# Peptides against a protein of PDB entry 2XVC: the designs that were tried, part 12

Target 1, 50 residues: chain A of PDB entry 2XVC
Amino acid sequence: ITERELLDYIVNNGGFLDIEHFSKVYGVEKQEVVKLLEALKNKGLIAVES

## One batch from the design tools (peptide; aimed at target 1 F16 G44 E49)

Design b2_p19_4_s4 (made by RFdiffusion4, then SolubleMPNN; from b2_p19_4 with H4K E17K N19R)
Fold by OpenDDE base, seed 3:
Structure b2_p19_4_s4 (fold): chain B 50 residues (1-50), chain A 19 residues (1-19)
Amino acid sequence: as target 1 above (50 residues)
Amino acid sequence: MKLKIKLTEKGKEYLEKER
C-alpha cells in the first residue's frame, strides 16, 4: 500500500483509522501502516487528533 | 489502536492536485 492509498482510505473513512482493523482487513503489517502514517504526518498532510 | 486523523490544509491541497 502507498501513502496515497492510505490517505484515500482515511479520508473515505471519515478520518478514522483503526490500525488493528486495517491491518486485518487489508493484509498490511501494523508497522507498515504506522510507517505510512508517520510519512504523511512528517509531510504535513495529516495530524493525529486522538 | 483507533485514531482520528485530521487532513491539514496542505493535505487537502495535495489531494486536490493529485485527483
Scores: peptide ipSAE 0.692, ipTM 0.892, DockQ to the pose 0.903
OpenDDE base, seeds 1, 2, 4, 5: peptide ipSAE 0.691, 0.691, 0.691, 0.691; ipTM 0.892, 0.891, 0.892, 0.892

Design b2_p19_5 (made by RFdiffusion4)
Pose (drawn by RFdiffusion4):
Structure b2_p19_5 (pose): chain A 50 residues (1-50), chain P 19 residues (1-19)
Amino acid sequence: as target 1 above (50 residues)
Amino acid sequence: MKLHIKLTEKGKKYLEEEN
């Protein structure tokens, strides 16, 4: 998936992401989800919590 | 791993520009 798709998903999910659940449902490797989240974070597009 | 994520102002503008 693209960074845009993950961001859209996060916004539509009320700003929440369960990496384990996401990986299971959408078939994206956990490390690929983490890689996409780092890119979004480094672009200043998301503030990550918890 | 569970995360709560906030959209930054830059993130809101990015989405608006892309739409």

Design b2_p19_6 (made by RFdiffusion4)
Pose (drawn by RFdiffusion4):
Structure b2_p19_6 (pose): chain A 50 residues (1-50), chain P 19 residues (1-19)
Amino acid sequence: as target 1 above (50 residues)
Amino acid sequence: MKLHIKLTEKGREYLEEED
């Protein structure tokens, strides 16, 4: 998936992401989800919590 | 791993420009 898609998903999910659940449902490797989240964080597009 | 995430102002601007 693209960074845009993950960001759209996060916004539509009320700013929440369960990496384990997301990986299971959408078939994206956990490390690929983490890689996409880091890119989003480093571009200043998201503030990560918890 | 569970994360709560906030969209930054830059993030809102990025989404608007891309739409």

Design b2_p19_6_s3 (made by RFdiffusion4, then SolubleMPNN; from b2_p19_6 with H4K R12K D19R)
Fold by OpenDDE base, seed 3:
Structure b2_p19_6_s3 (fold): chain B 50 residues (1-50), chain A 19 residues (1-19)
Amino acid sequence: as target 1 above (50 residues)
Amino acid sequence: MKLKIKLTEKGKEYLEEER
């Protein structure tokens, strides 16, 4: 999965992301999801609110 | 871990540019 694909998912999911759920459903390692989130955050594209 | 993620203005602009 790419950063863009994850971002699209987040937007399409109303901004919510359950890392455990996402990992299970999409077959992406949790650490990979976190890596992508960190990339998005570091690029200033997202902020984690809660 | 359940997160609420905000799209920044930069993020919104990014998405608009890429669509």
Scores: peptide ipSAE 0.685, ipTM 0.885, DockQ to the pose 0.912
OpenDDE base, seeds 1, 2, 4, 5: peptide ipSAE 0.684, 0.684, 0.684, 0.684; ipTM 0.884, 0.885, 0.884, 0.885

Design b2_p19_6_s4 (made by RFdiffusion4, then SolubleMPNN; from b2_p19_6 with H4K R12K E17K D19R; failed a check: a repeat of another design)
Amino acid sequence: MKLKIKLTEKGKEYLEKER

Design b2_p19_7 (made by RFdiffusion4)
Pose (drawn by RFdiffusion4):
Structure b2_p19_7 (pose): chain A 50 residues (1-50), chain P 19 residues (1-19)
Amino acid sequence: as target 1 above (50 residues)
Amino acid sequence: EKLYIAHRDSEGNFVPPTR
């Protein structure tokens, strides 16, 4: 998936992401989800919590 | 890993999670 798709998903999910659940449902490797989150974080597009 | 994430809007503001 693209960074845009993950960001859209996060916004539509009320700003929440369960990496384990997301990987299971959407078939994206956990490390690929982390990689996409880091890119979003580094571009200043998201503030990560918890 | 479970994350709560604030995103940046078109005005550059961080919108906090609603969940």

Design b2_p19_7_s1 (made by RFdiffusion4, then SolubleMPNN; from b2_p19_7, 7 letters changed)
Fold by OpenDDE base, seed 2:
Structure b2_p19_7_s1 (fold): chain B 50 residues (1-50), chain A 19 residues (1-19)
Amino acid sequence: as target 1 above (50 residues)
Amino acid sequence: MKLRISYRDENGNMVPPTR
């Protein structure tokens, strides 16, 4: 999965992301999801609110 | 882990989470 794909998912889910659910459904390792989130955050494309 | 995330839209605006 790419950063853009993850961003699109976040957008389509109203800014909500359940890492556990996402990992199970899309077959992406939780650590990979975290790495993608960190990349998006570092680029100023997302901010984790809670 | 459940996260609520604000994101940058195509216009460059930061959009708060709505869910």
Scores: peptide ipSAE 0.767, ipTM 0.927, DockQ to the pose 0.871
OpenDDE base, seeds 1, 3, 4, 5: peptide ipSAE 0.765, 0.765, 0.766, 0.765; ipTM 0.927, 0.927, 0.927, 0.927

Design b2_p19_7_s2 (made by RFdiffusion4, then SolubleMPNN; from b2_p19_7, 7 letters changed)
Fold by OpenDDE base, seed 2:
Structure b2_p19_7_s2 (fold): chain B 50 residues (1-50), chain A 19 residues (1-19)
Amino acid sequence: as target 1 above (50 residues)
Amino acid sequence: MKLRISYRDENGNLVPPTR
């Protein structure tokens, strides 16, 4: 999965992401999801609110 | 782990989570 694909998912889900659910459904390792989120955050494309 | 995330729209504006 790419950063853009994860970003699109976040947008389509109204800014909500359940890492556990996402990992199960899309077959992406939780640590990979976290890495992608950190990349998006570092680029200023997202901010984690809670 | 459940996260609520703000994101950039096509105009670069930060959009708060709505869910």
Scores: peptide ipSAE 0.760, ipTM 0.925, DockQ to the pose 0.878
OpenDDE base, seeds 1, 3, 4, 5: peptide ipSAE 0.759, 0.759, 0.759, 0.759; ipTM 0.925, 0.924, 0.925, 0.925

Design b2_p19_7_s3 (made by RFdiffusion4, then SolubleMPNN; from b2_p19_7, 8 letters changed)
Fold by OpenDDE base, seed 5:
Structure b2_p19_7_s3 (fold): chain B 50 residues (1-50), chain A 19 residues (1-19)
Amino acid sequence: as target 1 above (50 residues)
Amino acid sequence: MKLKISYRDENGNMVPPTK
């Protein structure tokens, strides 16, 4: 999965992401999801509110 | 872990979570 694909998922899901659920459904390791989120944050594309 | 995330749209605007 790419950063853009994860961003598109977040957008399509109204800004909500369940890492556990996403990992299971898409077969992506949780640590990989976190890595992609960190990249998106560093690029100013997302901000985690809670 | 469930996250609530604001995101930047294609126009460059930050959009808050909806729903």
Scores: peptide ipSAE 0.754, ipTM 0.924, DockQ to the pose 0.836
OpenDDE base, seeds 1, 2, 3, 4: peptide ipSAE 0.753, 0.754, 0.753, 0.754; ipTM 0.923, 0.923, 0.923, 0.924

Design b2_p19_7_s4 (made by RFdiffusion4, then SolubleMPNN; from b2_p19_7, 7 letters changed)
Fold by OpenDDE base, seed 2:
Structure b2_p19_7_s4 (fold): chain B 50 residues (1-50), chain A 19 residues (1-19)
Amino acid sequence: as target 1 above (50 residues)
Amino acid sequence: MKLRIGYRDEKGNIVPPTR
């Protein structure tokens, strides 16, 4: 999965992301999801609220 | 782990999470 694909998912999911659910459904390792989130955050494309 | 995430739109504005 790419950063853009994850970002699109976040947008389409109203800004909600369940990492465990996402990992199971899309077959992406949790650590990979976290790495992508960190990249998006560092680029200023997302802001984790809670 | 459940996260609520704001995101930047194509206009550069931060959109708050709606869910």
Scores: peptide ipSAE 0.740, ipTM 0.920, DockQ to the pose 0.909
OpenDDE base, seeds 1, 3, 4, 5: peptide ipSAE 0.739, 0.739, 0.740, 0.740; ipTM 0.919, 0.919, 0.919, 0.919; seed 3 fails the geometry check

Design b2_p19_8 (made by RFdiffusion4)
Pose (drawn by RFdiffusion4):
Structure b2_p19_8 (pose): chain A 50 residues (1-50), chain P 19 residues (1-19)
Amino acid sequence: as target 1 above (50 residues)
Amino acid sequence: STKLHIKVTEKGKEYLEEN
């Protein structure tokens, strides 16, 4: 998936992401989800919590 | 942590609006 798709998903999910659940449902490797989150974080597009 | 709470920053809102 693209960074845009993950960001859209996060916004539509009320700003929440369960990496384990997301990987299971959408078939994206956990490390790929982490990689996409880091790119979003480094571009200043998201503030990560917890 | 595998359960993350995330805020879209002002820059993130702007990016979404522009695209």

Design b2_p19_8_s1 (made by RFdiffusion4, then SolubleMPNN; from b2_p19_8, 5 letters changed)
Fold by OpenDDE base, seed 1:
Structure b2_p19_8_s1 (fold): chain B 50 residues (1-50), chain A 19 residues (1-19)
Amino acid sequence: as target 1 above (50 residues)
Amino acid sequence: SNKLKIKLTEKGKKYLAEN
């Protein structure tokens, strides 16, 4: 999965992201999801609220 | 657990609009 695809997912999901659920459904390692999130955050595109 | 609330920044919104 790409950063853009994850970003699109987040937006389409109302900003909610269950990493465990996402990992299971899309077959993406949790650490990879976190890596992508960190990239998005570092680019200033997202902020983690909770 | 492992559930996050992500906010799209203004920069993020602009990014999506332009790309």
Scores: peptide ipSAE 0.694, ipTM 0.897, DockQ to the pose 0.832
OpenDDE base, seeds 2, 3, 4, 5: peptide ipSAE 0.694, 0.694, 0.694, 0.694; ipTM 0.898, 0.896, 0.897, 0.897

Design b2_p19_8_s2 (made by RFdiffusion4, then SolubleMPNN; from b2_p19_8 with T2N H5K E17K E18K)
Fold by OpenDDE base, seed 4:
Structure b2_p19_8_s2 (fold): chain B 50 residues (1-50), chain A 19 residues (1-19)
Amino acid sequence: as target 1 above (50 residues)
Amino acid sequence: SNKLKIKVTEKGKEYLKKN
């Protein structure tokens, strides 16, 4: 999955992301999801609220 | 918990508008 695809998912999911659920559904390692989130955050595209 | 609440910034929203 790409950064853009993950960002699209987050938007379409009301800003919520369950990492474990996402990992299982999309077959992406949890570490990879976190890596993508960090990239999005570092680019100023997201902020993790909780 | 594995569940996060994420704010998409205006920059992020603008990013998604681009083709």
Scores: peptide ipSAE 0.716, ipTM 0.902, DockQ to the pose 0.830
OpenDDE base, seeds 1, 2, 3, 5: peptide ipSAE 0.716, 0.716, 0.715, 0.716; ipTM 0.903, 0.902, 0.902, 0.902

Design b2_p19_8_s3 (made by RFdiffusion4, then SolubleMPNN; from b2_p19_8 with T2D H5K E17A E18K)
Fold by OpenDDE base, seed 4:
Structure b2_p19_8_s3 (fold): chain B 50 residues (1-50), chain A 19 residues (1-19)
Amino acid sequence: as target 1 above (50 residues)
Amino acid sequence: SDKLKIKVTEKGKEYLAKN
């Protein structure tokens, strides 16, 4: 999964992301999801609220 | 919990719209 694809998923999911659920459904390691989130955050594209 | 609430910034929205 790419950063863009993850961002698109987040938008389409109302801003909610369950990392464990996402990992299981899409077969992406949790640490990879976190890595992508950090990249998105560092680029100013997202802010993690809770 | 692994459940997060994420705000997509205006920059993020623009990014998706442009690409």
Scores: peptide ipSAE 0.724, ipTM 0.911, DockQ to the pose 0.853
OpenDDE base, seeds 1, 2, 3, 5: peptide ipSAE 0.723, 0.724, 0.723, 0.722; ipTM 0.911, 0.911, 0.911, 0.910

Design b2_p19_8_s4 (made by RFdiffusion4, then SolubleMPNN; from b2_p19_8, 6 letters changed)
Fold by OpenDDE base, seed 2:
Structure b2_p19_8_s4 (fold): chain B 50 residues (1-50), chain A 19 residues (1-19)
Amino acid sequence: as target 1 above (50 residues)
Amino acid sequence: SDRLRIRITEKGKEYLKEN
């Protein structure tokens, strides 16, 4: 999964992301999801609110 | 669970428009 694909998912999911659920559904390791989130955050494209 | 609330920034919104 790419950063853009994860960003698109977040938008389409109303800004919510359940890492455990996402990992199971899309077959992406949790640590990879976290890595992508950190990249998006560091690029200033997202902010994690909770 | 591992549920997060994520805000798309204005920069993120512009990114989505342009890419």
Scores: peptide ipSAE 0.711, ipTM 0.900, DockQ to the pose 0.841
OpenDDE base, seeds 1, 3, 4, 5: peptide ipSAE 0.710, 0.711, 0.711, 0.709; ipTM 0.900, 0.900, 0.900, 0.900

## One batch from the design tools (peptide; aimed at target 1 F16 V48)

Design b2_p20_1 (made by RFdiffusion4)
Pose (drawn by RFdiffusion4):
Structure b2_p20_1 (pose): chain A 50 residues (1-50), chain P 20 residues (1-20)
Amino acid sequence: as target 1 above (50 residues)
Amino acid sequence: STKLWIKVTEKGKEYLEEER
């Protein structure tokens, strides 16, 4: 998936992401989800919590 | 942590608006 898609998903999910659940449902490797989150974080597009 | 709470920054909101 693209960074845009993950960001859209996060916004539509009320700013929440369960990496384990997401990986299971959407078939994206956990490390690929983490890689996409880092890119979003480094572009200043998201503030990560917890 | 595998359960993350995330805030979309102002820059993130602007990016989304421009892309739409």

Design b2_p20_1_s1 (made by RFdiffusion4, then SolubleMPNN; from b2_p20_1 with T2N W5K V8L E14K)
Fold by OpenDDE base, seed 4:
Structure b2_p20_1_s1 (fold): chain B 50 residues (1-50), chain A 20 residues (1-20)
Amino acid sequence: as target 1 above (50 residues)
Amino acid sequence: SNKLKIKLTEKGKKYLEEER
């Protein structure tokens, strides 16, 4: 998936992201999800609250 | 924990608005 697709998912899910769940449902490696999140953070598009 | 709460920044909001 792309950064945009992940961002859209996060927004549509009220900001909540369960990495384990997402990985299982969408067939994306957990490491890839984390990589995308790091990219979004580094671009200043998101902040991880918890 | 694998479950995160993620905030969309103002920059992120503008980004989504512009890309849609």
Scores: peptide ipSAE 0.681, ipTM 0.883, DockQ to the pose 0.907
OpenDDE base, seeds 1, 2, 3, 5: peptide ipSAE 0.681, 0.681, 0.680, 0.680; ipTM 0.883, 0.883, 0.883, 0.883

Design b2_p20_1_s2 (made by RFdiffusion4, then SolubleMPNN; from b2_p20_1 with T2D K3R W5R E14K E19A)
Fold by OpenDDE base, seed 3:
Structure b2_p20_1_s2 (fold): chain B 50 residues (1-50), chain A 20 residues (1-20)
Amino acid sequence: as target 1 above (50 residues)
Amino acid sequence: SDRLRIKVTEKGKKYLEEAR
């Protein structure tokens, strides 16, 4: 999965992301999801609120 | 829980629109 695809998922999911659920459904390692989130955050594309 | 609430910034929204 790419940063863009993850961002699109987040938008379409109302801004919510369950990493455990996402990992299971899409077959992406949790650490990879976190890596993508950190990239998005560092680029100023997202902010993790809670 | 691994559930996160994520704000997509205006920059992020523009990025996504441009990427589509």
Scores: peptide ipSAE 0.723, ipTM 0.906, DockQ to the pose 0.825
OpenDDE base, seeds 1, 2, 4, 5: peptide ipSAE 0.722, 0.723, 0.722, 0.722; ipTM 0.905, 0.906, 0.904, 0.905

Design b2_p20_1_s3 (made by RFdiffusion4, then SolubleMPNN; from b2_p20_1 with T2D W5K E14K E19A)
Fold by OpenDDE base, seed 1:
Structure b2_p20_1_s3 (fold): chain B 50 residues (1-50), chain A 20 residues (1-20)
Amino acid sequence: as target 1 above (50 residues)
Amino acid sequence: SDKLKIKVTEKGKKYLEEAR
């Protein structure tokens, strides 16, 4: 999964992301998902609301 | 669960448009 693909997923999922669910379904380590989120956040592409 | 609510910024939206 790339940053772009994750961002696209978030948009298509109404802004919701369940890290545990995503990890299980897509076979991506939870820490990798978090790493991608951090990258997106640091680039100003997303803001984590809750 | 690890459920998050994420806002995609205007910058993020433009990024996606350009990436497509």
Scores: peptide ipSAE 0.720, ipTM 0.906, DockQ to the pose 0.822
OpenDDE base, seeds 2, 3, 4, 5: peptide ipSAE 0.719, 0.718, 0.718, 0.719; ipTM 0.905, 0.905, 0.905, 0.905

Design b2_p20_1_s4 (made by RFdiffusion4, then SolubleMPNN; from b2_p20_1, 6 letters changed)
Fold by OpenDDE base, seed 3:
Structure b2_p20_1_s4 (fold): chain B 50 residues (1-50), chain A 20 residues (1-20)
Amino acid sequence: as target 1 above (50 residues)
Amino acid sequence: SNRLRIKLTEKGKEYLEKAR
């Protein structure tokens, strides 16, 4: 999965991301999801809230 | 919890628009 694909998913999912769920559904390692999020955040494209 | 609330910044919105 690419940063763009993840970003699109987030937008289409109303801004919510369940990492565990996403990982299971899309077969992407949780670490990879976090890595992509970190990249998006560091690029200033997203703000992450927990 | 694994659930995050992610907000698209203005920069992010601009990015998406340009990429489309």
Scores: peptide ipSAE 0.690, ipTM 0.891, DockQ to the pose 0.903
OpenDDE base, seeds 1, 2, 4, 5: peptide ipSAE 0.690, 0.690, 0.690, 0.690; ipTM 0.891, 0.890, 0.890, 0.890

Design b2_p20_2 (made by RFdiffusion4)
Pose (drawn by RFdiffusion4):
Structure b2_p20_2 (pose): chain A 50 residues (1-50), chain P 20 residues (1-20)
Amino acid sequence: as target 1 above (50 residues)
Amino acid sequence: STKLHIKVTEKGREYLEETS
């Protein structure tokens, strides 16, 4: 998936992401989800919590 | 942590608006 798709998903999910659940449902490797989240964080597009 | 709460920054909201 693209960074845009993950960001859209996060916004539509009320700003929440369960990496384990997301990986299971959407078939994206956990490390790929983490890689996309880092890119989003480094571009200043998201503030990560918890 | 595998359960993340995430805020979209102002820059993130602008990015979404420009790319829509």

Design b2_p20_2_s1 (made by RFdiffusion4, then SolubleMPNN; from b2_p20_2, 6 letters changed)
Fold by OpenDDE base, seed 1:
Structure b2_p20_2_s1 (fold): chain B 50 residues (1-50), chain A 20 residues (1-20)
Amino acid sequence: as target 1 above (50 residues)
Amino acid sequence: SNKLKIKITEKGKEYLEKTR
């Protein structure tokens, strides 16, 4: 999965992301999801609210 | 579960529009 694909998912899911659920459904390691989130955050494209 | 609430910043929204 790419940064863009994750970003699109977040948008389409109302901003909610369940890392455990996402990992199970899409077969992406939780640590990889976190890496992608960190990349998006570092680029200033997202902010984690809660 | 590790459930997060993510905000798309204005920069993020601009990025999405530019790359649509």
Scores: peptide ipSAE 0.711, ipTM 0.904, DockQ to the pose 0.824
OpenDDE base, seeds 2, 3, 4, 5: peptide ipSAE 0.710, 0.710, 0.711, 0.711; ipTM 0.904, 0.904, 0.904, 0.904

Design b2_p20_2_s2 (made by RFdiffusion4, then SolubleMPNN; from b2_p20_2, 7 letters changed)
Fold by OpenDDE base, seed 3:
Structure b2_p20_2_s2 (fold): chain B 50 residues (1-50), chain A 20 residues (1-20)
Amino acid sequence: as target 1 above (50 residues)
Amino acid sequence: SNRLKIKITEKGKKYLEETR
């Protein structure tokens, strides 16, 4: 999965992301999901509120 | 389960529009 694909998922899911759920459903390691989130955050594209 | 609420920033929204 790419940063853009994760961003699209977040948007389409109302801004919510369950890392464990996402990992299981999409077969992406949790640490990879976190890596992508950190990239998006560091680029200023997202802010984590919870 | 580590459920997060994520805000798309104005920069993020602009990015999405530019790359649509």
Scores: peptide ipSAE 0.712, ipTM 0.904, DockQ to the pose 0.835
OpenDDE base, seeds 1, 2, 4, 5: peptide ipSAE 0.710, 0.711, 0.711, 0.710; ipTM 0.904, 0.903, 0.903, 0.903

Design b2_p20_2_s3 (made by RFdiffusion4, then SolubleMPNN; from b2_p20_2, 7 letters changed)
Fold by OpenDDE base, seed 2:
Structure b2_p20_2_s3 (fold): chain B 50 residues (1-50), chain A 20 residues (1-20)
Amino acid sequence: as target 1 above (50 residues)
Amino acid sequence: SDKLKIKITEKGKEYLKKTK
């Protein structure tokens, strides 16, 4: 999965992301999801609120 | 759980518009 794909998912999911659920459904390791989130955050494209 | 609430910044929104 790419950063853009994850970003699109977040948008389409109302800003919510359950890492465990996402990992299971899309077959992406949790650590990879976290890595992508960190990248998006570091680029200033997202902010993790809770 | 691993549930997070994520905000798309203005920069993020602009990125989405420019790309794809």
Scores: peptide ipSAE 0.700, ipTM 0.900, DockQ to the pose 0.844
OpenDDE base, seeds 1, 3, 4, 5: peptide ipSAE 0.698, 0.698, 0.699, 0.699; ipTM 0.897, 0.898, 0.898, 0.897

Design b2_p20_2_s4 (made by RFdiffusion4, then SolubleMPNN; from b2_p20_2, 6 letters changed)
Fold by OpenDDE base, seed 5:
Structure b2_p20_2_s4 (fold): chain B 50 residues (1-50), chain A 20 residues (1-20)
Amino acid sequence: as target 1 above (50 residues)
Amino acid sequence: SNKLKIKLTEKGKEYLEKTK
């Protein structure tokens, strides 16, 4: 999954992201999800609230 | 927790519009 694809997922999911659930459903390692989130955050595109 | 609430920033919104 790309950064853009994850961003699109987040938007389409109302901003909610369950990393464990996402990992299981999409077959992406949790570490990879976190890496992508960090990239999006560092680019200033998202803010993680909880 | 593995459950997160994420907000799209204004910059993020602009990014999505620009990259349509």
Scores: peptide ipSAE 0.686, ipTM 0.894, DockQ to the pose 0.903
OpenDDE base, seeds 1, 2, 3, 4: peptide ipSAE 0.686, 0.686, 0.685, 0.686; ipTM 0.895, 0.895, 0.894, 0.894

Design b2_p20_3 (made by RFdiffusion4)
Pose (drawn by RFdiffusion4):
Structure b2_p20_3 (pose): chain A 50 residues (1-50), chain P 20 residues (1-20)
Amino acid sequence: as target 1 above (50 residues)
Amino acid sequence: VEELKKLREEGKPVPVKVVM
Protein backbone atom coordinates (compact mmCIF):
# COMPACT_ATOMS: atom_id res chain seq x y z
CA ILE A 1 0.00 0.00 0.00
CA THR A 2 0.97 3.65 -0.43
CA GLU A 3 1.63 6.18 2.34
CA ARG A 4 -1.53 8.00 1.18
CA GLU A 5 -3.60 4.91 1.58
CA LEU A 6 -2.30 4.30 5.11
CA LEU A 7 -2.90 7.93 6.06
CA ASP A 8 -6.42 7.83 4.64
CA TYR A 9 -7.04 4.61 6.56
CA ILE A 10 -5.76 6.15 9.80
CA VAL A 11 -8.00 9.25 9.40
CA ASN A 12 -10.99 7.13 8.54
CA ASN A 13 -10.25 4.85 11.50
CA GLY A 14 -10.46 7.79 13.92
CA GLY A 15 -6.66 8.22 14.20
CA PHE A 16 -6.08 4.63 15.34
CA LEU A 17 -3.97 1.81 14.05
CA ASP A 18 -3.52 -1.68 15.41
CA ILE A 19 -0.55 -2.92 13.47
CA GLU A 20 -1.24 -6.56 14.30
CA HIS A 21 -4.91 -6.30 13.23
CA PHE A 22 -4.04 -4.20 10.14
CA SER A 23 -1.39 -6.64 8.97
CA LYS A 24 -3.82 -9.52 9.42
CA VAL A 25 -6.79 -7.90 7.61
CA TYR A 26 -5.00 -6.06 4.77
CA GLY A 27 -2.12 -8.48 4.26
CA VAL A 28 0.65 -5.90 4.59
CA GLU A 29 3.80 -7.09 6.46
CA LYS A 30 4.17 -5.57 9.91
CA GLN A 31 7.56 -4.12 9.05
CA GLU A 32 6.09 -2.57 5.89
CA VAL A 33 3.37 -0.87 8.00
CA VAL A 34 6.10 0.37 10.36
CA LYS A 35 8.15 1.62 7.36
CA LEU A 36 5.15 3.54 6.03
CA LEU A 37 4.37 5.03 9.45
CA GLU A 38 8.02 6.21 9.78
CA ALA A 39 7.83 7.96 6.40
CA LEU A 40 4.57 9.66 7.41
CA LYS A 41 6.07 10.69 10.75
CA ASN A 42 9.28 12.01 9.15
CA LYS A 43 7.27 14.07 6.67
CA GLY A 44 5.48 15.59 9.71
CA LEU A 45 2.13 14.29 8.50
CA ILE A 46 1.32 12.27 11.65
CA ALA A 47 2.00 12.53 15.42
CA VAL A 48 2.35 9.03 16.82
CA GLU A 49 1.14 8.18 20.33
CA SER A 50 1.17 5.16 22.72
CA VAL P 1 -12.94 11.99 11.57
CA GLU P 2 -14.01 15.48 10.32
CA GLU P 3 -11.60 17.13 12.83
CA LEU P 4 -8.74 14.93 11.67
CA LYS P 5 -9.53 15.77 7.98
CA LYS P 6 -9.54 19.50 8.91
CA LEU P 7 -6.21 19.28 10.73
CA ARG P 8 -4.73 17.44 7.65
CA GLU P 9 -6.09 20.15 5.22
CA GLU P 10 -4.53 22.86 7.50
CA GLY P 11 -1.18 21.09 7.14
CA LYS P 12 -1.03 20.01 10.77
CA PRO P 13 0.06 16.49 11.87
CA VAL P 14 -2.70 14.01 12.38
CA PRO P 15 -2.54 12.62 15.93
CA VAL P 16 -2.68 8.85 15.73
CA LYS P 17 -2.63 6.09 18.34
CA VAL P 18 -0.53 3.13 17.24
CA VAL P 19 -0.60 -0.30 18.99
CA MET P 20 0.49 -3.94 18.29

Design b2_p20_3_s1 (made by RFdiffusion4, then SolubleMPNN; from b2_p20_3, 7 letters changed)
Fold by OpenDDE base, seed 5:
Structure b2_p20_3_s1 (fold): chain B 50 residues (1-50), chain A 20 residues (1-20)
Amino acid sequence: as target 1 above (50 residues)
Amino acid sequence: VEKLRELLKEGKPVPVKVTE
């Protein structure tokens, strides 16, 4: 999964991300999801609210 | 969703509620 794909998912999901759920549905390791989130955050594309 | 897309278009960060 790419950063853009994760970003699009977040947007289409109303700004919510359940990491465990996402991991199970898309077969992406939780660690990888977190890594992508950190990249998106560092690029100023997202602001994590929890 | 449209509001969030607008933020992205304007170069503003999309707020994300993360749970695990």
Scores: peptide ipSAE 0.768, ipTM 0.932, DockQ to the pose 0.960
OpenDDE base, seeds 1, 2, 3, 4: peptide ipSAE 0.767, 0.768, 0.767, 0.767; ipTM 0.931, 0.932, 0.932, 0.932

Design b2_p20_3_s3 (made by RFdiffusion4, then SolubleMPNN; from b2_p20_3, 8 letters changed)
Fold by OpenDDE base, seed 5:
Structure b2_p20_3_s3 (fold): chain B 50 residues (1-50), chain A 20 residues (1-20)
Amino acid sequence: as target 1 above (50 residues)
Amino acid sequence: VDELRALLEAGKPVPVVVTE
C-alpha cells in the first residue's frame, strides 16, 4: 500500500483508522501501517489525534 | 469525507484518530 492509498482510506473512513482492523482487512502488517502513518504525519498530511 | 478531502486539497493536515 502507498502513502496516498492510506491517506485516501483515512479520508474516506471519516478520519478514523483502526490499525488492527485495517491490517486484517487489507493484509498490511501493523508495523507497515504505522510506518506509513509516520510518513504522512511528517509530511504534514495528517495530524494524529487521541 | 468531503470536509476532510477539502483539508487535504487545501494543504492542511487531515485529523485522524488512530486505534490499535
Scores: peptide ipSAE 0.778, ipTM 0.930, DockQ to the pose 0.939
OpenDDE base, seeds 1, 2, 3, 4: peptide ipSAE 0.777, 0.777, 0.775, 0.777; ipTM 0.930, 0.930, 0.929, 0.930

Design b2_p20_3_s4 (made by RFdiffusion4, then SolubleMPNN; from b2_p20_3, 6 letters changed)
Fold by OpenDDE base, seed 3:
Structure b2_p20_3_s4 (fold): chain B 50 residues (1-50), chain A 20 residues (1-20)
Amino acid sequence: as target 1 above (50 residues)
Amino acid sequence: VEELRKLLEQGKPVPVIVTE
């Protein structure tokens, strides 16, 4: 999965991402999802909120 | 979804709630 694909998923999912769920459903390792999120965040494309 | 799409199109960061 590419950064753009993950970004599009997040947008289409209403701005929510469950890493565990995403990993299981799409077969992407959790560490890879985190890596992509960090890249998106560093590029200013997303703002991770808690 | 549309509101978030607008942010992205405007070059603004998309707010994301992340859970693990």
Scores: peptide ipSAE 0.782, ipTM 0.933, DockQ to the pose 0.947
OpenDDE base, seeds 1, 2, 4, 5: peptide ipSAE 0.782, 0.782, 0.782, 0.782; ipTM 0.933, 0.933, 0.933, 0.933

Design b2_p20_4 (made by RFdiffusion4)
Pose (drawn by RFdiffusion4):
Structure b2_p20_4 (pose): chain A 50 residues (1-50), chain P 20 residues (1-20)
Amino acid sequence: as target 1 above (50 residues)
Amino acid sequence: STKLHIKLTEKGREYLEEED
C-alpha cells in the first residue's frame, strides 16, 4: 500500500492503528506498515502516540 | 507498542487537502 492509503486509513479509523490487526486484515507485512509510518512521521504528516 | 494513537498534524491536513 501507499503512504497516502495508510494515512487515509488512519484518519478514517479515528487516528488509530493496530499494526497486528492491520497486517492481518490487509495483508501488509508488519515491517512494511512500520516503514510507511516512519515515512509519514518523518514528513511531519503524523504525530505518533502510545 | 502495536496499538498506536496518531494525530494528524497541520502539515498532514494540508497535504491531504492538496492531494484531493

